# Ledger of designs, part 99: peptides against a protein of PDB entry 3B8E

Target 1, 230 residues: chain A of PDB entry 3B8E
Amino acid sequence: PFLIFIIANIPLPLGTVTILCIDLGTDMVPAISLAYEQAESDIMKRQPRNPKTDKLVNEQLISMAYGQIGMIQALGGFFTYFVILAENGFLPIHLLGLRVNWDDRWINDVEDSYGQQWTYEQRKIVEFTCHTPFFVTIVVVQWADLVICKTRRNSVFQQGMKNKILIFGLFEETALAAFLSYCPGMGVALRMYPLKPTWWFCAFPYSLLIFVYDEVRKLIIRRRPGGWVE

## One batch from the design tools (peptide; made by RFdiffusion4, then SolubleMPNN)

Design b1_p17_5_s2 (from b1_p17_5, 14 letters changed)
Fold by OpenDDE base, seed 1:
Structure b1_p17_5_s2 (fold): chain B 230 residues (1-230), chain A 17 residues (1-17)
Amino acid sequence: as target 1 above (230 residues)
Amino acid sequence: KLEEILRLAEEAARLLF
């Protein structure tokens, strides 16, 4: 989010507080829940990692986490962000370079894509209105991310959803996301303004994409062991 | 006051990131 915010000079898509709510709130319990996941059926048939030669974090893992899944998550968040801003009169092209004027409290005549002028206060309401749906979008794509993290090679359908702590984590992060989104005072406390319930569905295609993408990846790994996808 | 602190934190984050 921040890289695009800087490079494109767009209004802030996701606030620092909302990022902290993701990293320390919604993602914590789900991440811990993976420690309780059952071992893959073939785990004892795999050679142990050689600590001298095999990196824990290899280029493939970085490529998968940041280059693939992370990019899909970012795209999901930005999609939601651009849709909300477009619904409020700010088309994506118009947002490029707008940050400087957007963040200036003394400029009260920032025009949208339709020539409507927006006061600083109105712009900040719209900006903060984007933070919550972006946050929720990340939570929804994290459902898929958590589920795909259950296994390295086996399909989730082969592994099953037997980890009750992971299931609890999915409910917890969702409940926390709902609480942060709809609890009175969160707009003041966290700049998380309430979103229409329909905005939760904006992330679903991306969540499904992550899931399908990883299942296909795992299928390729199972069919072609030792490939570049592993 | 909290909103102002949050604004400043966001502005600082914008400068650092």
Scores: peptide ipSAE 0.000, ipTM 0.313, DockQ to the pose 0.030
Fold by OpenDDE base, seed 2:
Structure b1_p17_5_s2 (fold): chain B 230 residues (1-230), chain A 17 residues (1-17)
Amino acid sequence: as target 1 above (230 residues)
Amino acid sequence: KLEEILRLAEEAARLLF
């Protein structure tokens, strides 16, 4: 998100406080829950990792985490961001290069895509209105991310949903996201303005895409062990 | 006051990161 904010000079899509709520709030319990996952049925048939040759973080893990899943998550967040701004009169093309004028508190006549002028205060309200739905979008795609992380090779349908701590993590992150989104005073305390309930569904196509993509990947790995997709 | 602190923190974060 932040790299695109700099490169494209668009209004800030996700606030720093919101990022901290993801990293320390919604993601922590789900991540810990993976330690309680049952071993895959074939784990004892795999050779142990050689600590001298096999890096813990390899190119495949980086490619999956940042290059594939992370990109789908980012696309989901940005989709939500662009839809909200478009509904408020700012089309995606108009946002390119707008940051400098958007963030200038002395410019009170920034035009939207329809020629309406926006004060600094009005622009910041719209910006902060984007932060909460972007956050919720990340939580919804994290549901799929957490579920796909249960296994390295086996399908989720083969592994099942037996990890009660992981199920608790899914409820916890969802409850925390709802609390941060709707609790009175969060707009002042965290700049997280309340969102319409319909915004929770904006990420569902991307969450489904993550799940389907990883299941297909795992299917390929099972059929062709040692392939480039592993 | 809290909004101002949060604004300054975001501005600082934008400058650092």
Scores: peptide ipSAE 0.005, ipTM 0.304, DockQ to the pose 0.028
Fold by OpenDDE base, seed 3:
Structure b1_p17_5_s2 (fold): chain B 230 residues (1-230), chain A 17 residues (1-17)
Amino acid sequence: as target 1 above (230 residues)
Amino acid sequence: KLEEILRLAEEAARLLF
């Protein structure tokens, strides 16, 4: 979020406090739950990692986490952000370079894509209105991310959903996201304005895309062991 | 007071990250 905010000079997509709620709130229990996942059926056929030569974080993991899944997650969040701003009169092209004037409290006549003038206060309401749906979008795409992280090679359908701690993690992150989104006072306390329930569904295509993409990747790995996709 | 702290934290974060 902040990198694009700086590079593209767009209004802030996701608030700092909201990012902390992701990193410390919604992701903690799900991440811990993976330690309780059952071993894949073929684990005993794999050689043990050599701690002297094999890095725990390798190029494949970085490519998968940041280059593939992380990119899809970011696209999902930004899609939600651009839709909200477009519904409020700010088309994506108009947002480029707008940050300087957007964040200036003394400019009260910033025009949208349709020539409507927006006061500083009105602009900040719209900005903060984006934060909660962006956050919820990240949580929804993380459901898929957590599920795909259960296995490296086997399909989720082969592994099953037997990890009760992971299921609890999915419930916890969703409940926390709902609490932060709808609890009275969160708009003042966290700048997380309540979202329409329909915004939860905006992330579903991206969550499904992550899931399908990883299942296809795993299928290719199973069919062609040692291929470039692994 | 909380809103002010949050504002300052966001401003600081924008400068650092």
Scores: peptide ipSAE 0.011, ipTM 0.334, DockQ to the pose 0.027
Fold by OpenDDE base, seed 5:
Structure b1_p17_5_s2 (fold): chain B 230 residues (1-230), chain A 17 residues (1-17)
Amino acid sequence: as target 1 above (230 residues)
Amino acid sequence: KLEEILRLAEEAARLLF
């Protein structure tokens, strides 16, 4: 999010406080829950890792985590961001390069795509209104990310949802996201304005895409062992 | 004070992310 904010000079899509709420709040319990996952049925058929040659973090893991899944998550967040700004009169093309004027407190006549003028305060309300739905979008796509991380090769349908700590993590991160989004005073404390409940559904196609993508990947690995997809 | 802490946290986070 922040890299695109700099490169495209668009209004800030996700606040720094909101990022900290993801990294320190919503993601910790789900990540810890993976330590309690049951071993895959074929784990004893795999050769042990060679600690001298095989890195714990390899190019395949980086490509999958940051290059594939992370990009789908980012696209989901940006989709929500662009839809909200478009509903408020700012079309995506109009946002390119707008950051400089958007962040200037002395410019109170920034025009939207329809010629309506926006004061600095009005623009900041709209910006902060985008931060909460972007955050919620990340939480919704993280549901799929957590579920796909249960296994490396087996389907989630083969593994099942027996890990009670992981289920607790999914409820915890969702409850925390709802608390941060709707609790009175969060607009002042975290600059997170409440979102319409309908915005929770905006991320569902991307969450489903992550799940389907990983299940297809795992299916390919099971059918063609030893490929570059592993 | 909270706004100042939030500003500092925002600046620190801009450096980390």
Scores: peptide ipSAE 0.006, ipTM 0.360, DockQ to the pose 0.025

Design b1_p17_5_s3 (from b1_p17_5, 16 letters changed)
Fold by OpenDDE base, seed 4:
Structure b1_p17_5_s3 (fold): chain B 230 residues (1-230), chain A 17 residues (1-17)
Amino acid sequence: as target 1 above (230 residues)
Amino acid sequence: EKELILLLALLASLLLA
């Protein structure tokens, strides 16, 4: 989010407060829940990792986590962001370079794509209106991310959903996201304005894409051991 | 709406590439 905010000079898509809510709120319990996941059925057939040569974090893991899954997650967030701004009169092309004028408190005549002028206060309301749906979008794509992280090689359908702590984590992060989004006073306290329930569905295609992508990846790994995808 | 969604998806893909 912040890299694109800087490079494209667009209005801030995700606030610092919302990032903290992700990292310290919705991501923590789900991440801990993975420690309680059952071993994959084939783990005892694999040779132990060599702790001297095999890094815990390798290039494949970085490529998968940041280069593939993280990019799909970011796409989902930005999709929601652009849809909300478009519904408020700011088409994506018009957002390019707009940040400087958008963040200027003294400019009260920033035009949208339809020639409507927006005051600084109105623009900040729209910006903060984007932060909550972006946050919720991240939570929804994290459902898929958490589920795919259950296994390295086996399908989720082979592993099953037996980890009760992981299931609890999914409900907890969702409940926390709903609480932060809809609790009275969150707009003042966290600058998280309530979102329409329909915005929760904006992330679903991306969540499904993450899931399908990883299942296909795992299928390829199972069919072609030692491939570049492993 | 469908065209807008497609445009937004394409733009999002370009901004993240």
Scores: peptide ipSAE 0.000, ipTM 0.331, DockQ to the pose 0.417
Fold by OpenDDE base, seed 2:
Formats: sequence, C-alpha cells, structure tokens
Structure b1_p17_5_s3 (fold): chain B 230 residues (1-230), chain A 17 residues (1-17)
Amino acid sequence: as target 1 above (230 residues)
Amino acid sequence: EKELILLLALLASLLLA
C-alpha cells in the first residue's frame, strides 16, 4: 500500500493506525494459532532440515508470501479502495498524481472525475472512509491466508479444521475488525469511520482466489514431488 | 453506479489475469 502511495502519488489508501491494528490486533492471535496446528500426515517421511544449508526463510517462501499471496492481498485492498473512491467521484486514473493537491489544506477546489470541487475536509472524510474498508478487506483475505498456512503439502480438506485455536483466531480477528469498524467513537479515536456491511464482500473473490491458488499449488506439489513449486 | 462497479471488477479481474 505505502509503496503505491509514493510511486503513483495517490491519496493514502491505508492509514498508519489501521496498519497498527492489523499488525498488533488482527494478525497476532491467528499467527500464534498456527503453533497449535496438527502435524501433516507425511511429516515423519520428510528429512529433517539441515540448519547449516536450509534457511528458514528461503527464496521460495519470500516469493510465495510477498510475491504471490501478498500481491493478491494488496490487489484486494486496492480494489476496495478504488471502488470507494470511484463511488465518490474519483476514478482510478484521476487519482494518479492527485496526492500533492489532495493533501494540501489550502486547496479547496480539487476536482473529481466529474468536475465536482472538493474541499480539504471533504477529501479527508473520503480518505478516512477508505481506511476502514481497506483494513476489513485485509482481514477477509487473511482468513484464506491463515487457512492455507495450516499445511505445506496436504490439502486443507485432507488436514481438516481441527485446530480449535485457529478457529478461535478467525473469530477473534473478525470480531475485533467489526468492533474497530462499528464501535461508537472509533472515528474520533482511531480515524476508523464505519463502513457499509456490503464492503465486507468486496474481498471475498480475492480470499477465494488465494484459497484456490494455494490448493492448486499443493495439488501440483503432491503430484510432482521435488518440483520447482515446492 | 452498478456499471462502474462492474467495470472496476472487470479491471481488477484483468489485473489479476
């Protein structure tokens, strides 16, 4: 999000407070829950990792986490962001380079894609209106991310949803996201304005895409052990 | 509004392809 904000000079898609709510709030319990996951059925057939040669974080893990899954998550967030701004008169192409004028409090005549002028206060309301749905979008795609992280090779359908701590984590992050989004005073305290319930569904295609993508990946790994995908 | 959402969904689908 922040890299695109700088490179494309668009209005801030995700606030610092919302990022902190992700990192310290919604991600913590789900991440811890993975420590309670049952071992895969084939774990005893795998050779132990060589601590001298085999890095814990390898290029394949970086490629998957940041290059593939992280990009799909970011695209989901940006999709929600662009939809909200477009509903408010700002088409995606018009947002390119707009940040300089958008963030200038002395410019009160910033035009949208339809020639309507927006005051600084109105623009900031729209910006903060994007932050909460972007945050919620990340939580929804994290459901899929957490579920796919249960296993390295086995399908989630083979492993099952037996980890009660992981199930609790999914409910906790969702409940926390709902609390932060809808609790009175969050707009003042955290600049998290309430979102329409329909915005929760904007991320669902991306969450499904993450899940399907990883299940296909795991299927390939199971059919062709030792391939470049592993 | 519905057409715009559809257009954005199509654009998002194209960016994902």
Scores: peptide ipSAE 0.000, ipTM 0.362, DockQ to the pose 0.304
Fold by OpenDDE base, seed 3:
Structure b1_p17_5_s3 (fold): chain B 230 residues (1-230), chain A 17 residues (1-17)
Amino acid sequence: as target 1 above (230 residues)
Amino acid sequence: EKELILLLALLASLLLA
């Protein structure tokens, strides 16, 4: 979010408070739940990791986490952001370079894509209106991310959903996201304005894409062990 | 700071529940 905010000079897609809600709220219990996952059926066929040569964080993990899955998650968040701004009169092309004027409190006549003028206060309401749906989009794509992280090689259909702590984590992060989105006073306390329930569905295509992408990746790994995809 | 304290209090309440 912040990199695109700076590079493209667009209005802030995701607030600092909403990022903290992700990092300290919705991501912790799901991440811990992976420690309780059952071993894959082929684990005893793999040699133990050599702590001197084998890094815990390798280039393949970085490529997958940041270069593949993280990019799909970011695209999902930005899709929701652009849809909300477009519904409020700001088409994606018009947002490029708009940040400077958007954040200037002395400019009260910023035009949207249709020639409507927006005051500073109105612009900030629209900006904060984007933060909660972007946050919820991240939670919805995290469902898929958590499920795909259960295994390295086996399909989720082979592994199953037997980890009760992981299931609890999925409910916890969803309940927390709903609480932060709809609890009275969150707009004042956290600048998290309530969202229409329809915004939860904006992330579903991206969540499905993450799941399908990883299942296809795992299928390729199973068919071609030791390939470049591993 | 007030927002962070409130967030931490909410998170703590949810983790304790």
Scores: peptide ipSAE 0.014, ipTM 0.414, DockQ to the pose 0.019
Fold by OpenDDE base, seed 5:
Structure b1_p17_5_s3 (fold): chain B 230 residues (1-230), chain A 17 residues (1-17)
Amino acid sequence: as target 1 above (230 residues)
Amino acid sequence: EKELILLLALLASLLLA
C-alpha cells in the first residue's frame, strides 16, 4: 500500500491504524493456530533439512510469500479501494498524482472525474471510508492464506479442516474485523468508518484466486517432484 | 498517539477476553 501511495501519488489506501489492527489483531490467533496443525501424510518420506545448506527463509519462500500471495492480497485491497473511490466520483486514472492536492487542507475545490468539487473534510471522510474496506479485504484474503498454509505439498482436501484452533482463528479474526468496522465510536477512535455489507464481497474473487493458485502449485509439486516450483 | 494507545488498549482487552 505505502509504496504505491508514494510512487503513484494517490490518496492513502490503508492507514497506519488499520495496519496495526491487521498485524496485532487479526493475524496473531491464526498464526498461532498453525502450530496445532497435523503433520502431512508424506512427512516421513522427506529428507530432513540440512542446517548448513538449507536456509529457513529461502528464495522460494520469499517468492511465494511476498512475490506471489502478497501481491494477490495487495491487488485485492487496491481493487476494493478503486471501486469505492470510483463510486464516490474518483476514477482510477484521476487519482494518479492527486495526493498533493488531496492532502492539502487549504485546497477545498479538488475536482472529481465528473467536475464535482470536494472540500478537505469531504475528501478525508472518503479516504477513511476506504481504509476499513481495505482492512476487511485483507482479512478475507487471509482466510485463504491461512488455509493454504496448513500444508506444503498435500491438498487441503487431503488434509481436511480438522484443526479446531485454526477454525476458531478464522472466526475470531472475522468477528474482530466486524467489531472494528461496525462498533459505534470506531470512526472517532480509530478512523474506521462503517462499510456497506456489499464491500465484503469485493475480496472474494481474490481469496478464491489465492486458494486455486496454491492448490494448482501443490498439484504440480506432487506430479513433478524436484521442479523449480518447490 | 492517542489513537495508537486506544488501539493497543482495545487489542489488549480483546486478547485478554
Scores: peptide ipSAE 0.015, ipTM 0.427, DockQ to the pose 0.019

Design b1_p17_5_s4 (from b1_p17_5, 14 letters changed)
Fold by OpenDDE base, seed 1:
Structure b1_p17_5_s4 (fold): chain B 230 residues (1-230), chain A 17 residues (1-17)
Amino acid sequence: as target 1 above (230 residues)
Amino acid sequence: KLEEIIKKALEAALKLF
């Protein structure tokens, strides 16, 4: 999100506070819950990592986390962002380079794609209106991300959902996301304005995509061990 | 009233960060 904000000079899609709410709020309990996950059925049949040659974080893991899953998550968030801005008169092409004028409080006549002029206050309202749905989008895709992180090779259907702490984490992050989205005063405190409940569903295709993608990946790994997909 | 209380509490909390 922040990289595209810099490169494309678009209005801020995800606020710093919302990022902190993800990193410290919604992702913490889910991440901790993975420590309580049952070992995969084949883990004792795998060779131990060689500490001298095998990196704990390798190019494949970076590619998977940032290059694949992270990109799908970012696409989901940006889709929500662009839809909201388009519904408010700002088409995606018009947002390119707009940040400088958008963030200038002395410019009160920034035109949208339809020639409507927007005051600084109005622009900030619509910007902050994007932050909450983007945040919620990330939470919804993190459901899939957490579930796929339960295993390296086995299907989630083989592993099952026996980790009660993980289930609690999914509930907690969702409840926290709902609290941050709908609690009165959050718009002032966190710049998280309430979103229409329908916006929760905008991320579901991306969450499903992540899940299906990883299940297919794991299926390929199980059928062809030692492939480039591992 | 509840909204105002929450708003004030959140504003107070933000002043502590």
Scores: peptide ipSAE 0.000, ipTM 0.318, DockQ to the pose 0.019
Fold by OpenDDE base, seed 2:
Structure b1_p17_5_s4 (fold): chain B 230 residues (1-230), chain A 17 residues (1-17)
Amino acid sequence: as target 1 above (230 residues)
Amino acid sequence: KLEEIIKKALEAALKLF
């Protein structure tokens, strides 16, 4: 989010506090839960990693995590952000370059896509209204991300959902997201304004996309071991 | 070199997501 904020000079999509809530709150327990996942049924049939040639974090893992899954997650968040701003009169094309005027407290006549003037206070309300749905969108796509991370090769349907700690993690991150989104005073304390319940569903297509994409990837790996997809 | 720069830039980028 922050790079697009700088490059495109758009209003801030996700606040620093919300990022910290993701990194330290919603991601921590789910990530730890993966340590308790059952080994894949074929793990002992795989050749051991050669520590000299095979990096633990290889280019393929980086490409998958950062180049593919991370981009889909980011796209989901930005989709939610652009929808909210469009509903408030700011079309995506109008947001390009708007940051400078948007963040200037002395400019109280920033026009939206329809010629309506927005005060600094009104703009900041809309901005902070975007932060919570963006955060929730990330949590919802992280459900799929966590589930796909259960295995490297086997389908989730082959592995099953037997890890009780992972299931607990999914509930914990969701409960934390709900708490941060709806608890009174979070707007003042964390600049996380409450969201309409409908915003939780904005990420569902992206979560499904992540899940389907990774299952297809794993299917290809199983059918063509040692391929470029691996 | 360019691939490494792009990779580092992408890694840095994603840390900002």
Scores: peptide ipSAE 0.000, ipTM 0.284, DockQ to the pose 0.030
Fold by OpenDDE base, seed 4:
Structure b1_p17_5_s4 (fold): chain B 230 residues (1-230), chain A 17 residues (1-17)
Amino acid sequence: as target 1 above (230 residues)
Amino acid sequence: KLEEIIKKALEAALKLF
C-alpha cells in the first residue's frame, strides 16, 4: 500500500496506524495459532527436512506469501480504496499524481473527476473513510490466508478445523476489526472512521479467490508430487 | 545513507533465509 502511495503519488490508501493494527493487533493471535496446528495426516510419509540444506523460509514460501497471496491481498485492499474514492467522485486515473495537492492543507479547491471542488477537510474525511474498509478488507482476506496456511499439501477439508486456537484467532481478529471500525472515538484516536457494514462483503470475492487458488494448488501437488507448484 | 539502509535491510532480509 505505502509503496503505491509513493510511486503513483495517490492519496494514502492505508494509514500507518491501520498497518500497526494489522501487524500487532489482528495478525498476532492468528499467526501464533498456526504453531498449534495438528500435523498433516501424511506428515509421517514425508522425509524430514534436512536442517543443513533445506531452509525454513525458501523461495517457494516467499513466492506464495509475498508474490501470490500478498499481491491478492493488496489488490483486494486497493479495489476497496478505488471503489470508495470513485463513489466520492475521484476516478482511479484522476488519483495519479493527486497526492501533492491532496495533502496540501492550503489548497481547498481540489477538483474531482466531475469538477466538484473539495476542501482539505473534506478530502481527509474521504481518505480516512478509505483506511477502515482497507483494514477490514485485509482482515477478511486474512481469514482465507490463515485457513490455507493450516496445511502444505492436504486440503483444508482433509485437515478440518480442529485447531481451537486458530478458530479463536479468527474470532479475535474479527472482533478487534469490528471494535476498531465501530467503537466511538476511533475516528479521532486512530483516524478510522466507521464503515458501512456492506464494505465487509467487498473483500469476500478475494478471500474466496485465495481459498480456491490454494485448494487448486494443493490438489495439483497431491496429483503431481514433486512438480514445480510444490 | 539510503544505500546503507537498503544494504542493512537486505542483510536483515537475507538473515531470514
Scores: peptide ipSAE 0.000, ipTM 0.254, DockQ to the pose 0.019
Fold by OpenDDE base, seed 3:
Structure b1_p17_5_s4 (fold): chain B 230 residues (1-230), chain A 17 residues (1-17)
Amino acid sequence: as target 1 above (230 residues)
Amino acid sequence: KLEEIIKKALEAALKLF
């Protein structure tokens, strides 16, 4: 989110404090829970990793994490952001380059896509209104990300949901997200204004997309070992 | 092969952004 804020010069999609709440709050327990996952049924058919040649974080893992799943997550967050701004009169194309005027406290006549003028205070209300739904969107897509990370090759349906720590992590991150979204004073403390309950559902198509995409990928790997999909 | 395609696609996307 912050990279696109700088590159496209758009209004800030997600606050820095809110990003820290994702990285240190919602993601930590789910990530730790993966250490308690059951071994895949085929693990004993794989050769041990060579510690001299095989990196723990390889190019394939980086490509999957940042290149595929991370991009879908980012698209989900930005979709929510653009929908909120469009509902408030700012179409996506109008946001390009708008940051300079948007963040200028002395400009009180920034026009939206319909010619309505917005004061600095009104613009900041809209900006902070985007932060909470963007955050919640990330949490919802992370449900799918966590579930697909249970296995490398087997389907989630083959592996099952037996990891109680992972299930706890899903509830914990959701409860924390709800707390940060609805607790009084979070608007002042985190610049996260209260979220309409409907925004929780905005990310569901992307969460489903992540899940289906990875299940299809794993299916292809199982059917064609050593194929170009690996 | 897929990794290379994705890497190229990411590099192309990063150039567009």
Scores: peptide ipSAE 0.000, ipTM 0.304, DockQ to the pose 0.040

